# Designs tried in a protein design run: peptides against a protein of PDB entry 3OGK. Part 47

Target 1, 307 residues: chain A of PDB entry 3OGK
Amino acid sequence: ATPDRLSRRFPNLRSLKLKGKPRAAMFNLIPENWGGYVTPWVTEISNNLRQLKSVHFRRMIVSDLDLDRLAKARADDLETLKLDKCSGFTTDGLLSIVTHCRKIKTLLMEESSFSEKDGKWLHELAQHNTSLEVLNFYMTEFAKISPKDLETIARNCRSLVSVKVGDFEILELVGFFKAAANLEEFCGGSLNEDIGMPEKYMNLVFPRKLCRLGLSYMGPNEMPILFPFAAQIRKLDLLYALLETEDHCTLIQKCPNLEVLETRNVIGDRGLEVLAQYCKQLKRLRIERGADEQGMEDEEGLVSQRG

## One batch from the design tools (peptide; aimed at target 1 E111)

Design b1_p21_2_s3 (made by RFdiffusion4, then SolubleMPNN; from b1_p21_2, 17 letters changed)
Fold by OpenDDE base, seed 3:
Structure b1_p21_2_s3 (fold): chain B 307 residues (1-307), chain A 21 residues (1-21)
Amino acid sequence: as target 1 above (307 residues)
Amino acid sequence: LKDYRARLRAARERAKAEELL
């Protein structure tokens, strides 16, 4: 569809999702002018989609100018922006969004690639937003943002229920977790093993409502931090956990209310058997082959056709 | 574990890159 056709047919559109590039394997079959730029859509949004509250760009090229135009056009009417696996922008574009869209409820840039100029966008968000419900920059590389701004967001945004972050040291997020009283979902962070301090993370206090979780680099030594609330867990993302088959079995047995599991083939048939035995409420299972395991096809912890 | 963590990070980065291509 063309942008113009969309506005003519749906002038009262409130939510738009655009998908750009197909998977890399199809790239050689796609002309350079495949329409992966959001620019013509942002122009149409600005001119003709006056009721648009939610925008989701997936695998598209997004410039700072596009973000600035979108921000100014929708201002406080923009409730959701998702830059899902997008590229072409910098943190200046994000700054424009949070500056002009002060009532944004969902801000996502998961797996996006961008140039990081500074941490001002998160600081601005922390200083002015009280509406945020979902913040997701999972699988991104922000080095210039402050955990303190994340804490401020948690304190100011009473409806904050889902936060996914990059590689913050989990101990730097203690203040955030204390402030985020209504947080239900957390993904990301970084757990760093310390041989000299095996209980480094045991005193972490998680939000009381936390039930969807994916701690990056969680190993068997850190896994016990979940045990006090494991029965409350409804979703686990273990894709980037450092758990072996037996560790999976141990954790799964403690999560009888698990509804969604995302993990790697390291769970094995044994882990799947344990999952079937203990997790009777399971609704979704995602198993990926880790690139780290491509050479381990002959090792234990493979999911067979039996699983 | 450090080596495994590094591999996992690299795998994550590759997966991200493949999705952006």
Scores: peptide ipSAE 0.258, ipTM 0.842, DockQ to the pose 0.174
OpenDDE base, seeds 1, 2, 4, 5: peptide ipSAE 0.138, 0.210, 0.092, 0.228; ipTM 0.802, 0.823, 0.691, 0.829; seeds 1, 2 fail the geometry check

Design b1_p21_2_s4 (made by RFdiffusion4, then SolubleMPNN; from b1_p21_2, 16 letters changed)
Fold by OpenDDE base, seed 3:
Structure b1_p21_2_s4 (fold): chain B 307 residues (1-307), chain A 21 residues (1-21)
Amino acid sequence: as target 1 above (307 residues)
Amino acid sequence: RKRDRERLEELLRRAKAEELL
């Protein structure tokens, strides 16, 4: 579809999702004419899609100029921006979005690749936004953003229900969790083992409504922090957990209300059996094959065709 | 655990790269 045809057919369009080509096609000299750039779409949004509230770019090239144009064109009418596996922008583009779109409810940059100049975008979001419901920069490499800005967002955004972050030390997020009273979903962070202080995470207080969770680098020593509320867990993201098959079995047995599980092959046939036995409400199972095939010499961690 | 983390990070990076392929 061409941008021009979209506006003519759907002048009242509220939500747009664009999917670029797989990144394998991006390693080839991107012909100027490949539909991977958002620029022509941003131009069309700016000129003709005046009711557009939700924009989702998936696997597209997005420049700071594109973000700036989008931000200025939609301003407080932009409720959702998803930069899903996008590239080509910097934190200056994000700063433009949060500066101009002060009523944004969903901001996603999950798996996007960008140049990080500073943490100002998150600070600006913290200072001016009170509408945020979903913040997701999961699987990104932000090093210059502050956990304190995340805490400020949680304090100011009463409707904040889902937050997915990069590699913040979980202990730096204590203030965030305390402020995020309505948070239902959290993914990311970093759990760092300390042999000298094995209980350092046991005093973590999670938001009372938390039911969708994925803690990065959670091992068997940290897993018990979930046990007090395991019965209320409905979604687990264990893709980045450091759990073996037996640890999966232990955790799954404690989550009888689990509806969604995302994990790796390490769950094994045994973990799947336990899942089938204890998780009768399971609606979705994702098993990622990639990583464990090279590392699990142990037969127990393979999901067979029978599982 | 640090080795397992580094390994996991590498594996997940590879899986992401493959999903992008």
Scores: peptide ipSAE 0.042, ipTM 0.729, DockQ to the pose 0.229
OpenDDE base, seeds 1, 2, 4, 5: peptide ipSAE 0.017, 0.035, 0.037, 0.035; ipTM 0.540, 0.719, 0.722, 0.716; seed 4 fails the geometry check

Design b1_p21_3 (made by RFdiffusion4)
Pose (drawn by RFdiffusion4):
Structure b1_p21_3 (pose): chain A 307 residues (1-307), chain P 21 residues (1-21)
Amino acid sequence: as target 1 above (307 residues)
Amino acid sequence: MTKREWGEEITARGVVFEWEE
């Protein structure tokens, strides 16, 4: 339908969610220029959806111009913006929205592709934003943003509940973790072990409510930092973990309250057996396919009828 | 490799099993 039709039928929308490219685009089957331009929708938002407080674009093309218009037109009213698997914008667009939308509660860019010119957008949030409840750049290449800015955001945003990040060194986020007192969910970061520091981590202060998490590149040697509070974990994202079938069993075994598990097929039939009696409350399970080229990551990394 | 590159490879391979209550 045309944007005109949407605003005529529902002039007082508070919340809008638009999907563009077919689902196949998530698997590199759809041309990049196929469509899903968000622009006519932003123009319609400017003129006729004067009550909109939340926008979620999924698999759509979003330009800097379009986000500059959205930020100016909705400003302090924009409580939530989700750029979900979108493309076509840069850090100029992010900066525009974080400077004009001073009361953003939820900002999300998971799996989006954009050009990174600088890190001022995150710094701008750190300097002026107090209301942020959820910040999410989970599956994203950011090389110019400072972990100091993220820590500062945690110090200023009393209601920060959920943060998902890129390849920050976990050790750089120690300050962030102490400051994020209300943090219930954390995903991302980078656990980089060096033989030099056998106990490089073991001294992580995780927020005492963290119950939904996934630490990227987590190996067997760093896995134990979860044991002190594994009884509390309700959601686990081992999708980007570097741990073998045996290690999965040991960790899954310690999470009796786990309701959501996402993992690669390295979990193996053996891991599913463990999951079968320790985690009776499990509600959602997703076993993605792993490295399928040189053996199934190990000789148990195959799930079957047994699992 | 970066997590993004890795994630694109995982997605390209697809899903082995999915379950939801």

Design b1_p21_3_s1 (made by RFdiffusion4, then SolubleMPNN; from b1_p21_3, 7 letters changed)
Fold by OpenDDE base, seed 5:
Structure b1_p21_3_s1 (fold): chain B 307 residues (1-307), chain A 21 residues (1-21)
Amino acid sequence: as target 1 above (307 residues)
Amino acid sequence: MSRVELGEEIRNRGIVFEWEE
């Protein structure tokens, strides 16, 4: 369907999800000729979709101009923006969003590629937003944003429950974790081994409600930091963890309430056996091939589309 | 138990498997 057809049919649309590379089942809803650009949709949103509160672009090309137009058109009515695996924008576009959409609750740019000009967007968000519930720039490369702004966000946004970040040094997030009293989910960061300081992270204090976790570069030496609350963990993202099979077994045994596990093939059959034995509440298992384990045949996991 | 068998068992228990390359 074209944007104009959608708006005519659903003038009171509150949530829009667009996929640039739709699965075959969604192909009939998105014209092939749109090249994955959000521009026509943003134009339609601006003109005709006045009740739109949630926008999710997946694998689309998004320009700063598109973001600026969207921001100005929806302003404080925009509650959710997800730039999921999108490209074509810079941090100026993000700045426009957070400047104009001051009541945004969900801001996601996970796995998006962009040009980073500065860290102003996060600073602006920190200075003016008190509504944020979900902040997700997981698997992105921000070098110019400040952990202090993240801490400020945590302090000011009482409903902040999920934060996923890039490669912040985890020790720089101590203030953030202290401030984020209601945080339930954290992914990202960077654990950097220091041979001279083997206990570098042992005193790291996590938010008390934390139950969904993914720490990047977590090795077996850092893994014990999870043990005090491992029974509380419901979701683990171990995709970027530096754990071997035995380490997986050790951790999984300590997480009897685990519902979601995302990991690499390194878990092995043994890890899966341990998972089956100890994690009786498991609902979802994602296994990705690690770069080094190219040799084992990908069994096509049927992703059930429970949208 | 083969990985396939284990996967089937897990699936039969209602666990969603997602494999991404």
Scores: peptide ipSAE 0.259, ipTM 0.842, DockQ to the pose 0.069
OpenDDE base, seeds 1, 2, 3, 4: peptide ipSAE 0.038, 0.038, 0.028, 0.031; ipTM 0.563, 0.553, 0.549, 0.558

Design b1_p21_3_s2 (made by RFdiffusion4, then SolubleMPNN; from b1_p21_3, 10 letters changed)
Fold by OpenDDE base, seed 4:
Structure b1_p21_3_s2 (fold): chain B 307 residues (1-307), chain A 21 residues (1-21)
Amino acid sequence: as target 1 above (307 residues)
Amino acid sequence: KSRVEIGREIRERGIVYEWEE
């Protein structure tokens, strides 16, 4: 269906999810000639979908102009924007979104590719938003954003429950964790090995409600930082952890309430056995190939795409 | 499938596996 057809059928649509490479069932919703651009949809949203508050673009081409138009069209009515594995925009587009959509609750750009101009978008978000519940730029490469802005967001957004970030040094997020009192989920960061200070992370304090976790580049030396609350962990993302099979076994044994595990095949048969033995509440297991399958060693800083 | 079987299949076939209850 075309955007106009959708709006005609559902003029009061509140939530829209578009997939650039849809399964056969969704193919008819995206005209082939539009090449996965969100532009025609943004136009339709602006003109005819006046009640739309949630937008999810997956594998779409999104320009700054598209984001600007969307931002201005929906303004504070926009509660959710997910740029899921999208491309074509810069941080200027993000800036427009956070500038105009000051009541946004969910902002996601996980695995999106973009040109980073500056960190103003996160700063603007920190300065003006108090509604944010979910912030997710997991598996992105932001180099110009400040962890202090993230801390400010945590302080100002009392309902902030899920934050997924890129390669922030975890120690730079100490203030963030202290401020994020209601945080339940955290993924990302960067644990960096320091031979001269092997225990540099041991005193890291996590939010008390944290139960969904994925620390990037966590090795066996850092893994013990989870032990004090391992029984509280419900979801564990080990995709980017630097754990061997035995390390997996060690950690899994300490997480009896684990419901979701995402990891690489390095977990092996042994890890799966341990998982089955100790994690009786497990609801979902995702195992990816990772570098292990390719015969490559895991390296610190290596971030592979999930898709 | 057992957990062991899943692990074996992943290693042998290089598959991405997702299990959900």
Scores: peptide ipSAE 0.053, ipTM 0.569, DockQ to the pose 0.222
OpenDDE base, seeds 1, 2, 3, 5: peptide ipSAE 0.028, 0.026, 0.046, 0.027; ipTM 0.618, 0.656, 0.704, 0.642; seeds 3, 5 fail the geometry check

Design b1_p21_3_s3 (made by RFdiffusion4, then SolubleMPNN; from b1_p21_3, 7 letters changed)
Fold by OpenDDE base, seed 3:
Structure b1_p21_3_s3 (fold): chain B 307 residues (1-307), chain A 21 residues (1-21)
Amino acid sequence: as target 1 above (307 residues)
Amino acid sequence: MSRVEIGEEIRNRGVVYEWEE
């Protein structure tokens, strides 16, 4: 498909998702002269797709200029922008988006690669947006953004229901969790084990409606922080948790209403048996082979056809 | 509301098991 053909066929298009391929394979879907760039699509959006409110770029090359053009063209009509595994932009591009699209509801940069210049984009979002429902920069490396801006967003955006972040120390997000009264989903953060203070995180107060979560680096010592509300958990992301097979079993047994589980091969057949026994509402299961597990294949930590 | 999805989905390598009801 070409941008011009798209606009002719769907002049009233509301939502567009473009999926790029790795550079070596991109030529099958995108003309060779496009090189996987979103530029020709952004041009078409700007000129001919005046009703477009949702844009999802996956594995595309996105420049700051592309983001700036998109931002100015759609302005407050843009409700959703997803830069999913994209590259080529800086935080200046993000700043342009949040500056011009002040009614954006969904902003995603999950697994995108970018050059970080400053934290101004998140600050600008915090200062001017009240519409945000979903913020997702999971598996990204923002070092210059402030958890205080995240707290401000939570305070100002009453419809905020899903937030996925990078490696914020969880204790720095206490204010955020307190402010995010309607939050249903949280992923990311960083739990740091302290042998001298095993109860470091025991006083964390999570939003009352929280039912989908994935805490990065959560080990067996931190896992008990979930127990008070484990019965209301519907989705768990354990891909970046530091849980072994037995820890998985312990947690799963406490989550009888679990609907979605994403985890690593460490769950093993034993964990799958426990899952089948205790989680009767399970709708989706994803198991990945962790990079750390390539050398630690034990029988218990392996998923076979048994489960 | 019209929605269009263009492009081939590439599944993540390293998936051991995926199930959805």
Scores: peptide ipSAE 0.104, ipTM 0.685, DockQ to the pose 0.224
OpenDDE base, seeds 1, 2, 4, 5: peptide ipSAE 0.038, 0.045, 0.036, 0.037; ipTM 0.622, 0.630, 0.610, 0.615; seed 5 fails the geometry check

Design b1_p21_3_s4 (made by RFdiffusion4, then SolubleMPNN; from b1_p21_3, 10 letters changed)
Fold by OpenDDE base, seed 3:
Structure b1_p21_3_s4 (fold): chain B 307 residues (1-307), chain A 21 residues (1-21)
Amino acid sequence: as target 1 above (307 residues)
Amino acid sequence: KSRVEIGKEIRERGIVYEWEE
């Protein structure tokens, strides 16, 4: 489909999702002005899609100029922007979005690649937005943003229900968790080992409604922090947890209401057996092979097809 | 390797199995 044809057929379109080609093929297979670039779509949105509230770009090339044009064209009418595995922009583009789209509810840049100039975009979002419901920069490399801005967002955005972040030290997010009273989902952060202080994270207080969780780098020593509310966990993201097979078994047994599990092959057949035994409400299971499992020959750490 | 380094390596991933009701 072409942008112009879409706008003619659906002038009142509210939601648009564009999927680009896989990144590995993008540089060689994408014509300069079509397919992988959002530019022609942004132009069409700006001119003809006046009711568009939700934009989702997946594996697209997005420039700062594209973001700026989109931001100015839709302004407070833009409620959702998802830059899913996109590239080509900098934090200046993000700044433009949050500056002009003051009522944005969902902002996602998960797995996007960008040039980070500063942390102003998150600060601007914190200072002026009260509408945010979903913030997701999971698996991104932001080094210049402040956890204090995240806390401010939590304080000001009462409808904030889902936050996924990069490698913030979890202890720096204590204020955020206290402020995010309605938070249901959290992914990311960074749990760091401290041999001298094994209970470093034991006093973490999570939002009361938290039921979808993925703590990055969570090991068996940190896993017990979940036990007090494990029964209310509905979704676990263990993709970046540092749990062995037996650790998986331990945690899964404590999550009888688990509906969604994402993990690596380390769960093994044993973990899957435990999952089947204790998690009767499971609706979705995703198992991935990580680099750490490439050399694993232990059958307990391997998932086999059992049917 | 630090946990962060391990995590970065884990991000290089392949889907082995996915199931949804």
Scores: peptide ipSAE 0.145, ipTM 0.727, DockQ to the pose 0.457
OpenDDE base, seeds 1, 2, 4, 5: peptide ipSAE 0.088, 0.150, 0.125, 0.123; ipTM 0.737, 0.758, 0.732, 0.708; seeds 2, 4 fail the geometry check

Design b1_p21_4 (made by RFdiffusion4)
Pose (drawn by RFdiffusion4):
Structure b1_p21_4 (pose): chain A 307 residues (1-307), chain P 21 residues (1-21)
Amino acid sequence: as target 1 above (307 residues)
Amino acid sequence: FPNLEELEFTDPTAATKKKRE
């Protein structure tokens, strides 16, 4: 339908969600220029959806121009913006929205592709934003943003509940973790072990409510930092973990309250057996395919009828 | 799993493939 049709039928929308490219685009089957331009929708938002407080674009093309317009037109009213698997913008667009939308409660860019010219957008949030509840750049290449800015955001945003990040060194986020007193969910970061520091981590202060998490590149040697509060974990994202079938069993075994598990097929039939009796409350399970070229990551990394 | 509401076996997305490479 045309944007005109949407605003005529529902002039007082508070929340809008638009999907563009077919699902196949998530698997590199759809041309990049196929469509899903968000621009006519932003123009319609400017003129006729004057009550809109939340926008979620999914698999759409979003430009800097169209985010500059959205930010100016909705400003302090934009409580939530989700750029979900979108493309076509840069850090200029991010900066525009974080400077004009001073009361953003939820900002999300998971799996989006954009050009990164600088890190001022995150710094701008750190300097002025107090209301942020959820910040999410989970599956994203950011090389110019400072972990100091993220820590500062945690110090200023009393209602921060959920943050998902890129390849920050976990050790650089120690300050962030102490400051994020209300943090219930954390995903991302980078656990980089060096033989030099056998106990490089073991001294992580995780927020005492963290119950939904996934630490990227987590190996067997760092896995134990989860044991002190594993009884509390309700959601686990081992999708980007570097741990073998055996290690999965040992961790899954310690999470009796786990309701959501996402993992690669390395979990193996053996891991599913463990999950079968320790985690009776499990509600959602996703076993994504692993490295399928040089053996199934190990000689148990195959799930079957047994599992 | 009497409480299991969702079970998925899925291929990696393009973004997942990129990150894993």

Design b1_p21_4_s1 (made by RFdiffusion4, then SolubleMPNN; from b1_p21_4, 9 letters changed)
Fold by OpenDDE base, seed 1:
Structure b1_p21_4_s1 (fold): chain B 307 residues (1-307), chain A 21 residues (1-21)
Amino acid sequence: as target 1 above (307 residues)
Amino acid sequence: FPNLEEFELVEPTAAQLRRRA
């Protein structure tokens, strides 16, 4: 379909999701003639889709100019922007979005590739937004944003329920967690083992409603921080946890209400058996075949056809 | 899994691999 055909057919469209073609290879560049540019769509949105409040670009090329045009065209009417596995923009484009779309509720950049110029976009969001419900820049490489801005967002956005971040040191997010009273979902962060201070994370206080969780680099020494509310956990992302098969078994046994599990094949057939035994509410299971297959790890650490 | 609605066995994306390295 062409952008103009869409607007003619659906002039009152409120939600648009565009999916680019899957990359043929994880390492291949998207050809220029692939048709994965959002530019013609943004032009059409700006001109003819005046009721549009939700935009989701998946695997698209998005420029700063595209974001700026979109931001100015939709302004406070834009409630949702998802840049899902997109590329081609910088933090200037994000700054434009948060500057002009001050009532945005969902902002997602998960797995997007971009050039980071500064942390102004998050600061601007913190200073002016009170509507945010979902913030997701999971699996991104922001290095210039401030945890204090995230804390400010949590303090000002009382409807904030889901936050997924990059590699913030978890201890820097203590203020954020304290402020985010209604937070139900958190993914990301960084747990950094310190041999000299093994208990440095034991006093972490999570939001009381937290039930969807994925802590990056959580090892068996840090895992006990989840035990006080493990029965409350409904979704668990262990893709970036540093847990072995036995650690998975230990944690899973404590999560009887688990509905969604995402993990690596290190869970093994044994972990799957434990999962089946203790997690009767499980609805979705995603097993990622990671580098664990390349290790001389025991057969127990691999998912076989038995599982 | 009596309530299992979706099972997915997948390979990691390039971004996911970089995060683990």
Scores: peptide ipSAE 0.231, ipTM 0.811, DockQ to the pose 0.703
OpenDDE base, seeds 2, 3, 4, 5: peptide ipSAE 0.219, 0.217, 0.226, 0.221; ipTM 0.791, 0.800, 0.806, 0.799

Design b1_p21_4_s2 (made by RFdiffusion4, then SolubleMPNN; from b1_p21_4, 14 letters changed)
Fold by OpenDDE base, seed 5:
Structure b1_p21_4_s2 (fold): chain B 307 residues (1-307), chain A 21 residues (1-21)
Amino acid sequence: as target 1 above (307 residues)
Amino acid sequence: LPSLEEFELRERTAVEREIFS
């Protein structure tokens, strides 16, 4: 469908999701001339889709100009913006979004590629937004944003329930965790091993409602920080954890209420067996084949047809 | 996994997604 056709058919559209690189099966539904650029869609949104409050772009090219136009067109009516695996924009575009869309509830840039100019967008968000429920820049490379702004967001946004971040040092997020009293989901961060201080992270205090978690670079030494609330965990993202098969088994055994697990092939058949034994509420399992397949010659670290 | 409703095996390169459920 073309933007024009969509607006004519659904003038009161409130939610739009566009996928630029769909699965092969969906490719035939996308016009060839679409090019993956959001520009024509943003133009249509600006002109004709005045009720649109939720926008989800997946695997599309998004420019700063597109974001600026979208921001100005929808302003405080925009509740959700998801730039899912998008590219072509800079943090200036994000700044425009948070500047003009001050009532945004969901802001996602997960796995998007962008040029980082500064951390102003997060600062602006921290200064003016009180509506945010979901903030997700998981698997992104922000080096210029401040964890203090994240803390401010947590303090000001009482409905903040899900935050996924890039490689923040977890210790820098202590203030954030303290402020984020209603946080249910956290993914990202960076756990850095310190040989001289093995208990570096043992005193981390997580939000009391936290039940969906993914800590990047979590190894077996850091894993025990989850044990006090492991029974509360419903979702684990272990894609970027540094856990071996046995570590997976240890953790899984402590998470009887686990519903969603995302992990790498390192879980192995053994881990899957343990998962089946202890996690009777498991609803979704994602296993990603990681680079570890090249290094771990041990058969135990591979998921076979038996898992 | 009797309670499993969705299973996804994915390669890190995001090129091959096998969604079994």
Scores: peptide ipSAE 0.043, ipTM 0.631, DockQ to the pose 0.341
OpenDDE base, seeds 1, 2, 3, 4: peptide ipSAE 0.052, 0.051, 0.063, 0.056; ipTM 0.583, 0.661, 0.671, 0.589; seeds 1, 2, 3, 4 fail the geometry check

Design b1_p21_4_s3 (made by RFdiffusion4, then SolubleMPNN; from b1_p21_4, 10 letters changed)
Fold by OpenDDE base, seed 5:
Structure b1_p21_4_s3 (fold): chain B 307 residues (1-307), chain A 21 residues (1-21)
Amino acid sequence: as target 1 above (307 residues)
Amino acid sequence: FPSLEEFELVEPTAAEKERMA
């Protein structure tokens, strides 16, 4: 499909999702005029799609100019922007979006690659947005944004229900968790083991409605922080957890209402058996093969044909 | 898994591997 054909067919389009080629295929192989660039689509949105409020770009090349044009064209009518595994922009582009689209409800940059210039975009979002429901920059690397801005967002956006972040130290997010009273989903952060302080995270207080969770680098020593509300958990992302097979079994047994599990092959056949035994509401299961597991074929941490 | 609606077995991407390392 071409942008011009889309606008002619659907002048009142409210939601647009564009998928580019897989990243492996995009490596310096996309000509400037290829559908992998959002530029022609942004031009068409700006000119002809006056009712568009939701935009999802997946594996697309997005420039700061594209974001600026989109922001100015849609302004407060833009409710959703998802830059899903995109590349080519900087935080200046994000700043333009949050500056001009002050009623945005969903902002996603998950797994996008970009140049970080500063943390102004998150600060601007914190200062002016009260509509945000979903914020997702999971699996990104921000070094210049402030956890205080995230806390401010939580205080000001009472409908905030899902937040996924990069490698914030979890203890820096204590204020955020206290403010995010309606938060249902949290992924990311960073749990850092401290040999001198084994109970470093034991007093961490999560939002009362939290039921979808993925804590990066959570090990067996940190896992008990979930136990008080484990029965409430509906979704677990354990992809970046540091749990072994037995740890998986321990946690799974405490989550009888689990509906979605994402984890690594380390769960093993034993973990899958435990999962089947205790999680009768399981709807989705995603297992990734860890690179480190290629050498441990004979250990319990392998999903075989029996699993 | 009688309740299971979706199952996915995937090899990790390069970016995901770097995060685990």
Scores: peptide ipSAE 0.193, ipTM 0.747, DockQ to the pose 0.604
OpenDDE base, seeds 1, 2, 3, 4: peptide ipSAE 0.192, 0.184, 0.192, 0.189; ipTM 0.749, 0.734, 0.749, 0.741

